# Ledger of designs, part 53: peptides against a protein of PDB entry 6O8C

Target 1, 262 residues: chain A of PDB entry 6O8C
Amino acid sequence: VGLRYEKISLPKIHPRYDLDGDASMAKAVTGVVCYACRTASTLLLYQELMRKGVRWLVELVKDDYNETVHKKTEVVITLDFCIRNIEKTVKVYEKLMKVNLEAAELGEISDIHTKLLRLSSSQGTIESSLQDISSRLSPGGLLADTWAHQEGTHPRDRNVEKLQVLLNCITEIYYQFKKDKAERRLAYNEEQIHKFDKQKLYYHATKAMSHFSEECVRKYEAFKDKSEEWMRKMLHLRKQLLSLTNQCFDIEEEVSKYQDYT

## One batch from the design tools (peptide; made by RFdiffusion4, then SolubleMPNN)

Design b2_p13_2_s1 (from b2_p13_2, 4 letters changed)
Fold by OpenDDE base, seed 3:
Structure b2_p13_2_s1 (fold): chain B 262 residues (1-262), chain A 13 residues (1-13)
Amino acid sequence: as target 1 above (262 residues)
Amino acid sequence: DELLEELKKEYEE
């Protein structure tokens, strides 16, 4: 779940020269663009935090992978050792059978050998699964975190600063409009300046809102969507690793049942 | 853009 923010829009701007109305409008515009600046900053911060989280999760999953590989290796060694011992035992009993000794135990040992070989085969499947996971986690793999550096907004984009510059221009005009309102009536030249500034205000405001929407919000939403998708996949992968680990433990437990025969 | 044009007309009068 990403950050919730309110959709903002510029107030209606009337073309009519009205000192009271223009001051009120300018105030509202200032408020909207100010909110955009703050929101842009918050969205940027969120993304930066998420990037840290992504890096953390990658390392965590890599650790899980390494642990699983280690456990798998341990089990393989144990299993191979057990198989070798059982094979030796089988050979001994075969020799004894040639001397007309009891065959009842040979059948049981042979069955154990067969079971161990099946376990060994299953371990091969685990290895294949681990290799697949490794491939997915590798640089350029399907679960690479390169998207986190590409998607969204970044401090280097200077979006907040750009918006702040526009906000400053807007605020300056707003303050002037407050003064103009206090004068009640302007001389001809001042009136013309006021009208010109109103156009500037609109220009800056529209530029700010366009930048906010296209370069901040849109990119943030894309980042959010990508991060959620990636996160789900990573968590699923982690569950897969856990499953593989459990399978290794199960094999180890099964092998332990036959250690009395080795 | 349309609003800007309207504003221009108003202020050019």
Scores: peptide ipSAE 0.017, ipTM 0.546, DockQ to the pose 0.071
Fold by OpenDDE base, seed 1:
Structure b2_p13_2_s1 (fold): chain B 262 residues (1-262), chain A 13 residues (1-13)
Amino acid sequence: as target 1 above (262 residues)
Amino acid sequence: DELLEELKKEYEE
């Protein structure tokens, strides 16, 4: 889902010299850029938390994989043992048939042997599936988490700090405009300074908003989209592992039915 | 295994 944030825009800046209007405008600009700073910080935090979550999930799925492999191995050993024992039993029955054992009993054991061999063949499919999963989880695989380090924003980018610097400049001008407003009228020189500061305010504000949109929001959205896609794939993979595990249990249960013949 | 052992015994008799 990701974090929701409000789309923000700068208020219209009028070129006209107006102490009351300029103070109000400066206040609004300060508010908008302040929001951008806070939002950038929140978006960064979210991404960092998600990166931790991604790493955690990778390890979890790897553990699931290992457990499935172990279970598969156990079943293979059990199944192979059962097959060998049934084969010995078949040989014994064949010898006993020379001494008047009914053919029906031999047929039953032979059928069991055939079923076990089929189960053994299915293990090959499970093995292939596990190998596929392993390849996908490998560093070069489709489910690698390298994107988490590449996409989005990082603390090293210092985006929040850069925005904060601009905010400080804007805030300083705002406070001056507040003082100017209180004076009601400015001397010519002070008026000229006010006008220059207004231009600086505009410059800082536009720079801040551009940086916020291009370096913070855009990259965050890309990270969010990639993370959602990756998470869906990982969850699906986990379900596949569970399915394979269940197949192993099913085989084990079926084999247990024939252990009485060994 | 038990059945196999019994069958072996039967064959040896």
Scores: peptide ipSAE 0.005, ipTM 0.335, DockQ to the pose 0.002; fails the geometry check
Fold by OpenDDE base, seed 4:
Order: C-alpha cells, then structure tokens, then sequence
Structure b2_p13_2_s1 (fold): chain B 262 residues (1-262), chain A 13 residues (1-13)
C-alpha cells in the first residue's frame, strides 16, 4: 500500500527582476519546500512504523514455527509409541499363530503396521520443511529483516532537519521579498541584494528538492517495494507453517484410528 | 531546535 503523496515541483523562476513576481515566486517555493518537509517527515514515520511491524512479525512467525515444531514432536512421539505397540502385538500374534490361531487378524495388524511406517516416513518430509523454514528465518537467511535496516530513510540521516534548514533560509528570503514588494521600488544596493537573494533562493530550493527526491522519496519507494515483497514472503511462510501443522494433525488423526489395537 | 541550529551552522559554513 504505502503512503500517498503528491508530486511537487518548483515554480518557474524568472531571471527578470520583478518585485511582485519575485515575492509570489518565493511564496510558492516556500510552500513547495514546506510540503516536502512535511512529506519527508511522514514518510520517515511510516518507515519507522513499518520497521517496528517487521520486527513484530518476525517474532510472531518464530512463535508459529516453535508451535509447529512442538506439534510435530508430539505427533512423532505418539506415532512412535503406536508403532512400538503394534510391533509388540505382531510378535504376540506370530507366536499365537504357531498354536493355530486366526491368521486373518495377523494380516490386518501387519497392514496397520505398514501404514504406520508410511506415516512415519512422511515425518521426515515435514522435518525437512521445518529445517528449511528455520534456515530462512535465521540470521543471514532469505527472510532476514536486515533489509529493513538498510533500505529507506532513517532518523539518523536527519533528512527532515536538513530540509528544515533549507526551508528556514527560503522562508527568510520570502519574508524579505514580501517587504521588498511593499517598498515598490528599491535603492540600487537593495536591488542588488534582492537579486543575490533570489539566486540564493534558487539554490536552496533546488537543493531541497533534489534532497527530497533523491534521499527521501526514492529511498522510501525502494523501502516500500522491499517491504511489500518481504511481507508477501513472510505471509507465505506462515501459510506453509500452518500447512505443516495441519499435516501433523492429519497424521495424528490417522494414528488415532489404530490406537485400539494397543 | 538545538540540532536545527547546529545544522544551520554547518550549512552556512
């Protein structure tokens, strides 16, 4: 999803000396850069919140993983117990068959034993899947959250503060241009100052917009894209964990059918 | 505000 923001651009700055035009231009520039500052702040906040969310989700998924492992372990224990009991039963029946007892029952029990062994073999696949998930979640794994620390903008970058400094400079010039406009005509020296300030304004504005675009917006977009991709992968992983859990339940249910023989 | 002032100084240098 990400945050929506409006594309902003600087107004055209005319080289001609015009007190009215310059004041209007300066006002517009101030507005644009002000918007950039606010937007940068908002984008930063969003990213920080997302980073928090990422950390939270990682922990949640780790918990899910642990629960799945626990369930698997439970099923393995149950299955192994059932297998052992069936094996004992088979041995007993084999001995009894020597004394001319029913062969049909032995066949049934042997079939159950075979089925249980098949179920046991499937546990290996589940284990392998869990190991894969564990590796993906581990440090350096494919689903590591290291990107969240690398991508995007961070408070330490002080982008908002840098933009604010530029905004302050621009605002100061704007206020001066407003005063200049009110004077209607400037003396030669003041006119020269005005012209220099106009150049400064242009410089500050350009710097601000470049910084905003390159260091704030672009990095934010990269962060957003990366976060969305990562989030999809994490959600898929959770789904996989759930699937594995369900497989464990299915096995458990199947095993329960044969517990009467023990 | 203090940080901003420091940044302002740095910017003006």
Amino acid sequence: as target 1 above (262 residues)
Amino acid sequence: DELLEELKKEYEE
Scores: peptide ipSAE 0.013, ipTM 0.586, DockQ to the pose 0.045
Fold by OpenDDE base, seed 2:
Structure b2_p13_2_s1 (fold): chain B 262 residues (1-262), chain A 13 residues (1-13)
Amino acid sequence: as target 1 above (262 residues)
Amino acid sequence: DELLEELKKEYEE
């Protein structure tokens, strides 16, 4: 999903001393940097929310995993019990073997036994799959959420605050330029100050935009990309868990068909 | 950088 933001750029700054133009330029710069601040804030918020979501999803998947393991264990117990009972029955029939009917029944029971053993063998595959999933979810695994703490921007980076400081400086100059414009003509000293402030404004603005692009947007995009990749993998893993759960249910259902023979 | 240089030139006049 990700947040949409508009690409912003600084207006052209004319080198010519022009009180009207400079005021207008300063206003535009203020607007752009203000937008950058707001955007940076929203991008940060998004990332923080996503981190919460990531943590939540990890716990959810772990719960799903545990439930699947529990179900698998239950099925294994049931299956083993059924196998043992069938084996006892087989032994009884082997001793009797007196009537053709008994022989036929023995054959049927033996087939059931074989089927149950096959089901039991499939449990090994399920177990292996669960182990793989466990390893992926484990700390340091392929689906670890460590990236969420590493990628992107964080409140501790103080990016918004840094931009705000620059914005404040720019805004101050803008207001001064509004006053200068109102004067229509400045004395020599004031004109020199105006020119100096215009340079300062440019420096602040450039610094702000550079910081915004390199420290906020770029890192956000990296976070977004990583989150999307991770999320896709997690969703796939959940589907795998569901598949394994369904396999357990299928085995349980199959075993239930043979319980009458026990 | 070019802009800054131009600004400097303009303001030095």
Scores: peptide ipSAE 0.019, ipTM 0.538, DockQ to the pose 0.068

Design b2_p13_2_s2 (from b2_p13_2, 6 letters changed)
Fold by OpenDDE base, seed 1:
Structure b2_p13_2_s2 (fold): chain B 262 residues (1-262), chain A 13 residues (1-13)
Amino acid sequence: as target 1 above (262 residues)
Amino acid sequence: DELLKKLEEEFAK
């Protein structure tokens, strides 16, 4: 279940001109936005891996479905064949009964015939269930994987690259503030530049954090929620499919008991 | 199938 990440916030930015304080603040901001970039990249990677996993699981379940359908078909053929043979046997015994032979055996065979017909009726229910599963797995079905391509963040969004650009701008200002701190005092013009750069830093940082929160984290959480819901449904479907498979095997086993009477 | 064949043979007698 989803990657854990820490909630990040920007440090307080004071309007007061202070070379030491501004350098320290810029360093902290750089660290926070750097973490946002790395986190965004990790979240993107996770989603891409999950999309691959979803596609793989869909194909796996489709293969299982096809195998079950094949098995069901084989069982139906075998069952129908057995029913026809038992019906022929019943007719033969009915003729023999007219000559006062094998009365007890006829009763047993007739009971078998009735049981086989009940098994045949159950096959109709299995068929309907398989059709339902097929519909759910179809492109327009309830278990379609179209959400995986729609929800979340994608490489084409270039979110990491956009954040990296902002980080580069912030880092540049940080390095300048580090130099300014080393000078201890700035001339009037350089002081004004420093103040303007501080405003730019705030702008870039705010933009980065907003983008990270709204375009990366929020969309990731939505993707995560959808993936968990879809996965639960798929697992349930697999259980249903397994149940149907087992029912087919049970019917086949039951039919095999009566093959000796044909 | 074998049983069915045997029954058919007996009935034919």
Scores: peptide ipSAE 0.000, ipTM 0.314, DockQ to the pose 0.002; fails the geometry check
Fold by OpenDDE base, seed 2:
Structure b2_p13_2_s2 (fold): chain B 262 residues (1-262), chain A 13 residues (1-13)
Amino acid sequence: as target 1 above (262 residues)
Amino acid sequence: DELLKKLEEEFAK
């Protein structure tokens, strides 16, 4: 879930010289661009926090992976030991049969041996799955976090600062327009300055909104989409690891049933 | 292991 923001647009700027209208317009523009600055800052902060979260999650999953590998290794050792012992037992029974001893136990032990071999075979599948997971988590893998560094906005882009500069210019004009409004009527020269400032305000506002939309919002949305997709994949991978861990425990439990025969 | 030892003992008789 990403941050929600409101879509903002500039108010209509009338070309007509109107001190009251221009002051009101300038106020509204100031408000909109101010919101853009704040929003850009918030979006940036969110992305930075998400990047930290991504790094944290990667490390967590790597730890889970290592634990699973460790457990798998333990089970393999135990299983192999059990298999070797059962094989020795089978050989002993085969020798005993040559001296006319009962063969009923040999059948049971042989069945156990077969079951253990099946369990051993399943370890190969687990190993393959772990290798796949490892490859996905590896640098350059499908679940690499390189996107988090590439996508979105970064402090180095200085988007907030750029917007703030524009906001300062706009705010200055707004305050002048408030003064102009209070005068009710301007002399010719002051009127021309007012008109010129209005053009500047429009220019700054348009630039700010374009920058906000293209460099802040758009990039944020791209980051958000990628983060959501990546997160889903990572969570799924964690579930896979858990499944593999459980399989190891199941095998260990089954092997424990045959330890009395060793 | 214990079972194996017992079996080996029986075989040795």
Scores: peptide ipSAE 0.005, ipTM 0.321, DockQ to the pose 0.002; fails the geometry check
Fold by OpenDDE base, seed 5:
Structure b2_p13_2_s2 (fold): chain B 262 residues (1-262), chain A 13 residues (1-13)
Amino acid sequence: as target 1 above (262 residues)
Amino acid sequence: DELLKKLEEEFAK
């Protein structure tokens, strides 16, 4: 779940000259663009925090992977050792049979050998799964975190600063319109300046809202969607690693049952 | 290993 923000829109700017209306409109515009600046800053902060979280999670999963690989390696060593010992035992029993000594247990030992070989075969599947996971976590893999650096908004974009500049221009005009309103009427030249400033206000306001919508909100939403998707995949991957670890423990437990025959 | 040793001893008799 991402940050919630209110959908904002500019008030309608009437072309007619009205000192009271223009001051009120300018006040509203200032408020809206101010909110946009604050929202943009908040959205940026959220994304930066999420990027840190993503990096942290990647390292955590890598640690989980390494632990699983280590466990798998231990099991392989133990299993291979057990297999070699059982094979030697089988050979000894075969020799005893040739001299008509007791070899009634040969069948049991052979069965154990077969079971161990099956377990050894399963290690290949685990290895393949681990290799797949490694490839997915590698640079350029499906679970690479390169998107976190590419998607969304970044401090280097200076979106908040750009919006703040526009807000400053808008605020200046608003303060002038407050003064104009207090005059109740303007001389011809001042009226023309007011009309010109109103056009500037419109320009700055629309530019600010476009920038906010296209460069802040849209990119944030893209980042949010991508992060949610990636997070689900990473959590699933962790579950896979846990499953593989459990399989290794299960194999180890089963092998331990046959160590008495070594 | 212990079983193997016992079997080898038996074979040597």
Scores: peptide ipSAE 0.000, ipTM 0.317, DockQ to the pose 0.002; fails the geometry check
Fold by OpenDDE base, seed 4:
Structure b2_p13_2_s2 (fold): chain B 262 residues (1-262), chain A 13 residues (1-13)
Amino acid sequence: as target 1 above (262 residues)
Amino acid sequence: DELLKKLEEEFAK
């Protein structure tokens, strides 16, 4: 689950010259853009933390893979050894049958041999699965983490700083509008400046909100969606590795039952 | 291995 944030919107800006209304509007705009700055910073932080988490998880899964491969290799060695021993035993029994040994014993050993060969065949499937997992984890694979570097927002984008610059401009106008309000009435020239500043405030606010929505929120949401999808796939892969490991243990256990015939 | 040795021993008789 990603970060939750409140949807923000600019207050209505009235075209009419009103010192009290303009001061109030400017205050509200300042608050909204301030929230946007803070939110953008938080969203960026979340993404950076997630990128670290992604890298960590990749390494963890690679370790799991290596452990599974190691276990599989051990089982293959043990299984092959057991098969060779059973084959030798079969040959000995076949020779002994010429000297009045019971055929039932040879049959049992032959059945064990057949079972071991089936287990050996299953190793091929495990190997193929491991190869598939390896390919998926490899660079350019389906589970590559390249998306984490491409999607979302990055510190290098300087989005927070850009928003902060706009906020500073807006805040300056807000403080001026507070002063204007305190004057109760402005001279003609000051009134014209006030009107001009109101237009600037609108421009800065609109630019800030557009930047926030398009360059911060939208990209964050895309990153979040991609990260969730990738995370699900990685968790599934870990489960697959665990399953393969368990299959190796099961084979090892079964082989151990036949070691008494060596 | 032990079983194999025993079998070989019996075969040698």
Scores: peptide ipSAE 0.000, ipTM 0.320, DockQ to the pose 0.002; fails the geometry check

Design b2_p13_2_s3 (from b2_p13_2, 7 letters changed)
Fold by OpenDDE base, seed 3:
Structure b2_p13_2_s3 (fold): chain B 262 residues (1-262), chain A 13 residues (1-13)
Amino acid sequence: as target 1 above (262 residues)
Amino acid sequence: DKLLKELEEKFKA
């Protein structure tokens, strides 16, 4: 999971004054920083999409939770009803036993009662599991999505715009260096300006690459890692919910077998 | 419920 991007580096900047070399270098720098801008934008977009996905998944899991709770409640009602009916039946048989009637049937009903009570105990376990899941999904819980708002890069950081400003400065110098190259030879003053611009180019390029690596790439990778971890946990939780739902169905099916004794 | 009713009838007899 995640976007693949190429590792970029600035070309070597030669200190020697060379109009042809400087123009070529400036072109290469422009290309690299341009790529950084585009990459930063793409990484930002990916993160924004992932944040939407995270929110969507949270809602989906909450829905799954609610459905499971509903099913559990249904089973509890059915089970309690069955238990009450069996208890009444047991009482009737106990009265009959006093008159030496139907002793064999009492044993079967008592066994059913015991089984139903065991099923009731399992409901307590399901309830505890649901409570655990609820706590994990709650605000401040282990599966809270607060990280998605904190980690990574955000539009408000203006990283792409900051890089674009630097790119604009670099591009301007590149175009000047193209002109300088076309002149073949510069007067003393223009040569000095060219040298200063070369230093500026280096400064802007270095700043751009540092910003890209530290504020865009690094934060993106951190976001990606947290996203993957969180996603795995959420998917596991969904599986747990499904398991609990299936347990409820199994209990319901088991209870249905005893309805003939009510 | 059906079984319970049957048992009650048997008990009355």
Scores: peptide ipSAE 0.019, ipTM 0.594, DockQ to the pose 0.002; fails the geometry check
Fold by OpenDDE base, seed 2:
Structure b2_p13_2_s3 (fold): chain B 262 residues (1-262), chain A 13 residues (1-13)
Amino acid sequence: as target 1 above (262 residues)
Amino acid sequence: DKLLKELEEKFKA
């Protein structure tokens, strides 16, 4: 679940010189850009936390993989041992048959041997599945976490700092506009300065909003989308590993039934 | 192993 943020827009800036209106507008602009700064910071924090989570999940899944491989190896050893013992038993019975001994037991042992060979064949499928999972988890694989380092915003981008600089400029103009409003009327020179500052305010505000939208929000959304997709795939992979583990346990249980014949 | 041993014993008998 990604962070929800509200879409923000700059208030309408009227070209007309109006001390009351300009002060109110400047206040609103300050508020909007302040929100952008805070939001950018929050979005950055979220992404950094998600990157940590991604790394953690990768390690967790790798551990799950290693455990599954270990279990598979154990089962293979046990199964191979059982097969070898049954094969020896079959050979002994075949020799006994040549001397007119009971054939009924040979049939049962042969059936067990056939079943064990089928189980052994299934191990090949498990191995192939594990190899596929390993390839996906490997560096450069389909489930690599390289996207987490490439997508989104990073502290090194200094987006929050850039926005804060613009906010400081805007805030300074806002406070001046509050003073101008209190004067009710400005002299010609002060009026010209006010008009110039209003243009600066607009410039800074527009720059801030563009930066926020293009460099913070857009990149965050891209990061969020990729993270959700990746997370879904990783969870599915964990389920696959669990399935393979269960198959190993099932085989081990079945082999245990035949240990009395070894 | 047990079954093998039992079978070997039957074969020697």
Scores: peptide ipSAE 0.024, ipTM 0.598, DockQ to the pose 0.002; fails the geometry check
Fold by OpenDDE base, seed 4:
Structure b2_p13_2_s3 (fold): chain B 262 residues (1-262), chain A 13 residues (1-13)
Amino acid sequence: as target 1 above (262 residues)
Amino acid sequence: DKLLKELEEKFKA
C-alpha cells in the first residue's frame, strides 16, 4: 500500500487589494506549499525505501533460485544412480531367467525402471523452468530492477529543495503581508509594492504547485504502479520456485521407495 | 546393492 496524501489546491486569489484578505490568502498559500514540501519529502523517502526493498527482494529470490538449482542437482544425481542400479539389476535378472528364476520379479523391476525413466523425463521440464526463471532474473530480463532506478523521483532531482526555495519566497511575502495588515493602511508606494508582491506570491505558488504535481506526485504514482506490478511478478516467481522445489522433493521421495531394490 | 548381493548369492547356489 502506497503513501496516502491529501489532494491540495491553492486558495482562490482575489485581484482586489485587501490587506486583511491578502494576509489571510498568503497564510493559506504558505500552508499549502508547506504541505507540498513535506509531502514531496515523504514521497521521496518512500521511493528510496522501496528501492532498497526491491534490491533486497532480488537478492532473496536469487538465493531461492540457487537453492532450488542445488536441490534439483542432488535429485538428478540420486535419480541417475538409482536408474543405473536398476538397469544392472535388470541385466542380472535377465541372466538368471535363463536358469529358471521366476519371471514375476523381473516384471516388477522392469516396471520400476519405466517409472524412473518417466521421473527422469520430468527433470527436463524442471530444468527448462529454472532456465526461464534465470533468464527473467538476469540483467535485461523481464524482472530486472532497472525500472527502480529510472522511475519515480530521486534525491538528485532536488525537488524538495526547489519547493523549499519557493516556500521561502512565499513565506517572506506572507510575513510582509502580515506587517502590512498591522499597518491597516499603506502609503501609495507601499501599496504598489504590496500589489507587486501579491503577483510574485501567485507566481511562486503556481510554480510550486505545478512542480509538486508534475515532478513529485505524478512520478511517484508511476513508480508506485510499476513497483506493485513488479512485486506481484516477483512473488509469483517465488511461488514458482517453491513449486519446483516441491517437485524435486516429490521425485526424491519416490526414488527413495525404489532404493530398497538396489 | 542389497538386492544385487542377494542375487549374486543365489547365482552361486
Scores: peptide ipSAE 0.023, ipTM 0.575, DockQ to the pose 0.002; fails the geometry check
Fold by OpenDDE base, seed 5:
Structure b2_p13_2_s3 (fold): chain B 262 residues (1-262), chain A 13 residues (1-13)
Amino acid sequence: as target 1 above (262 residues)
Amino acid sequence: DKLLKELEEKFKA
């Protein structure tokens, strides 16, 4: 679940010269753009925290992978040793049969050998699965975290700073409009300046809102969507690793039943 | 290993 923010819009700017209306409008615009600045900062912080979380999760999953590989290796060694010992035992029994000695257990040992070979074959599947997981976690793989560095907004973009500059310009005009309102009537030259400043206010406000929408909100939403998708895949991967680990334990347990024949 | 050793003893007897 991502951060919730309110959808903001600029108030309607009337073209008519009205000192009271213009001051009120400028106040509202200042408030909206101020909210945009704060929101942009919050969205940026959230993304930076999420990037840290992503890196942490990658390392955790790599550790899980390494543990699974280690366990698999142990099982392979144990299984191979058991197979070799059973094969030697089978050969001895075959020799005993040739000299008409008791070999009634040969059938049982042969069955054990067959079972062990089946278990050995399953190791190939586990190995293949581990290789797939490794490839997915590798640079350029499907679960690479490169997207976290590419998607969204970054401190280097200086979006908050850019919005703050625009907010400062807007705020300055707002304060002037408060003064103009207090005068109740402006001389011709001051009226022309007021009208010009109103155009500047409109320009800065629209630029701020466009920047906020296109460079902050849109990119944040893209980052959020990508992070949710990636997170689901990573959690699934961890479950796969756990399953493989459990398979290794199951094989080890089964092999332990035959260690008395070694 | 134990079973193998037992079998070897039987083979020698």
Scores: peptide ipSAE 0.020, ipTM 0.601, DockQ to the pose 0.002; fails the geometry check

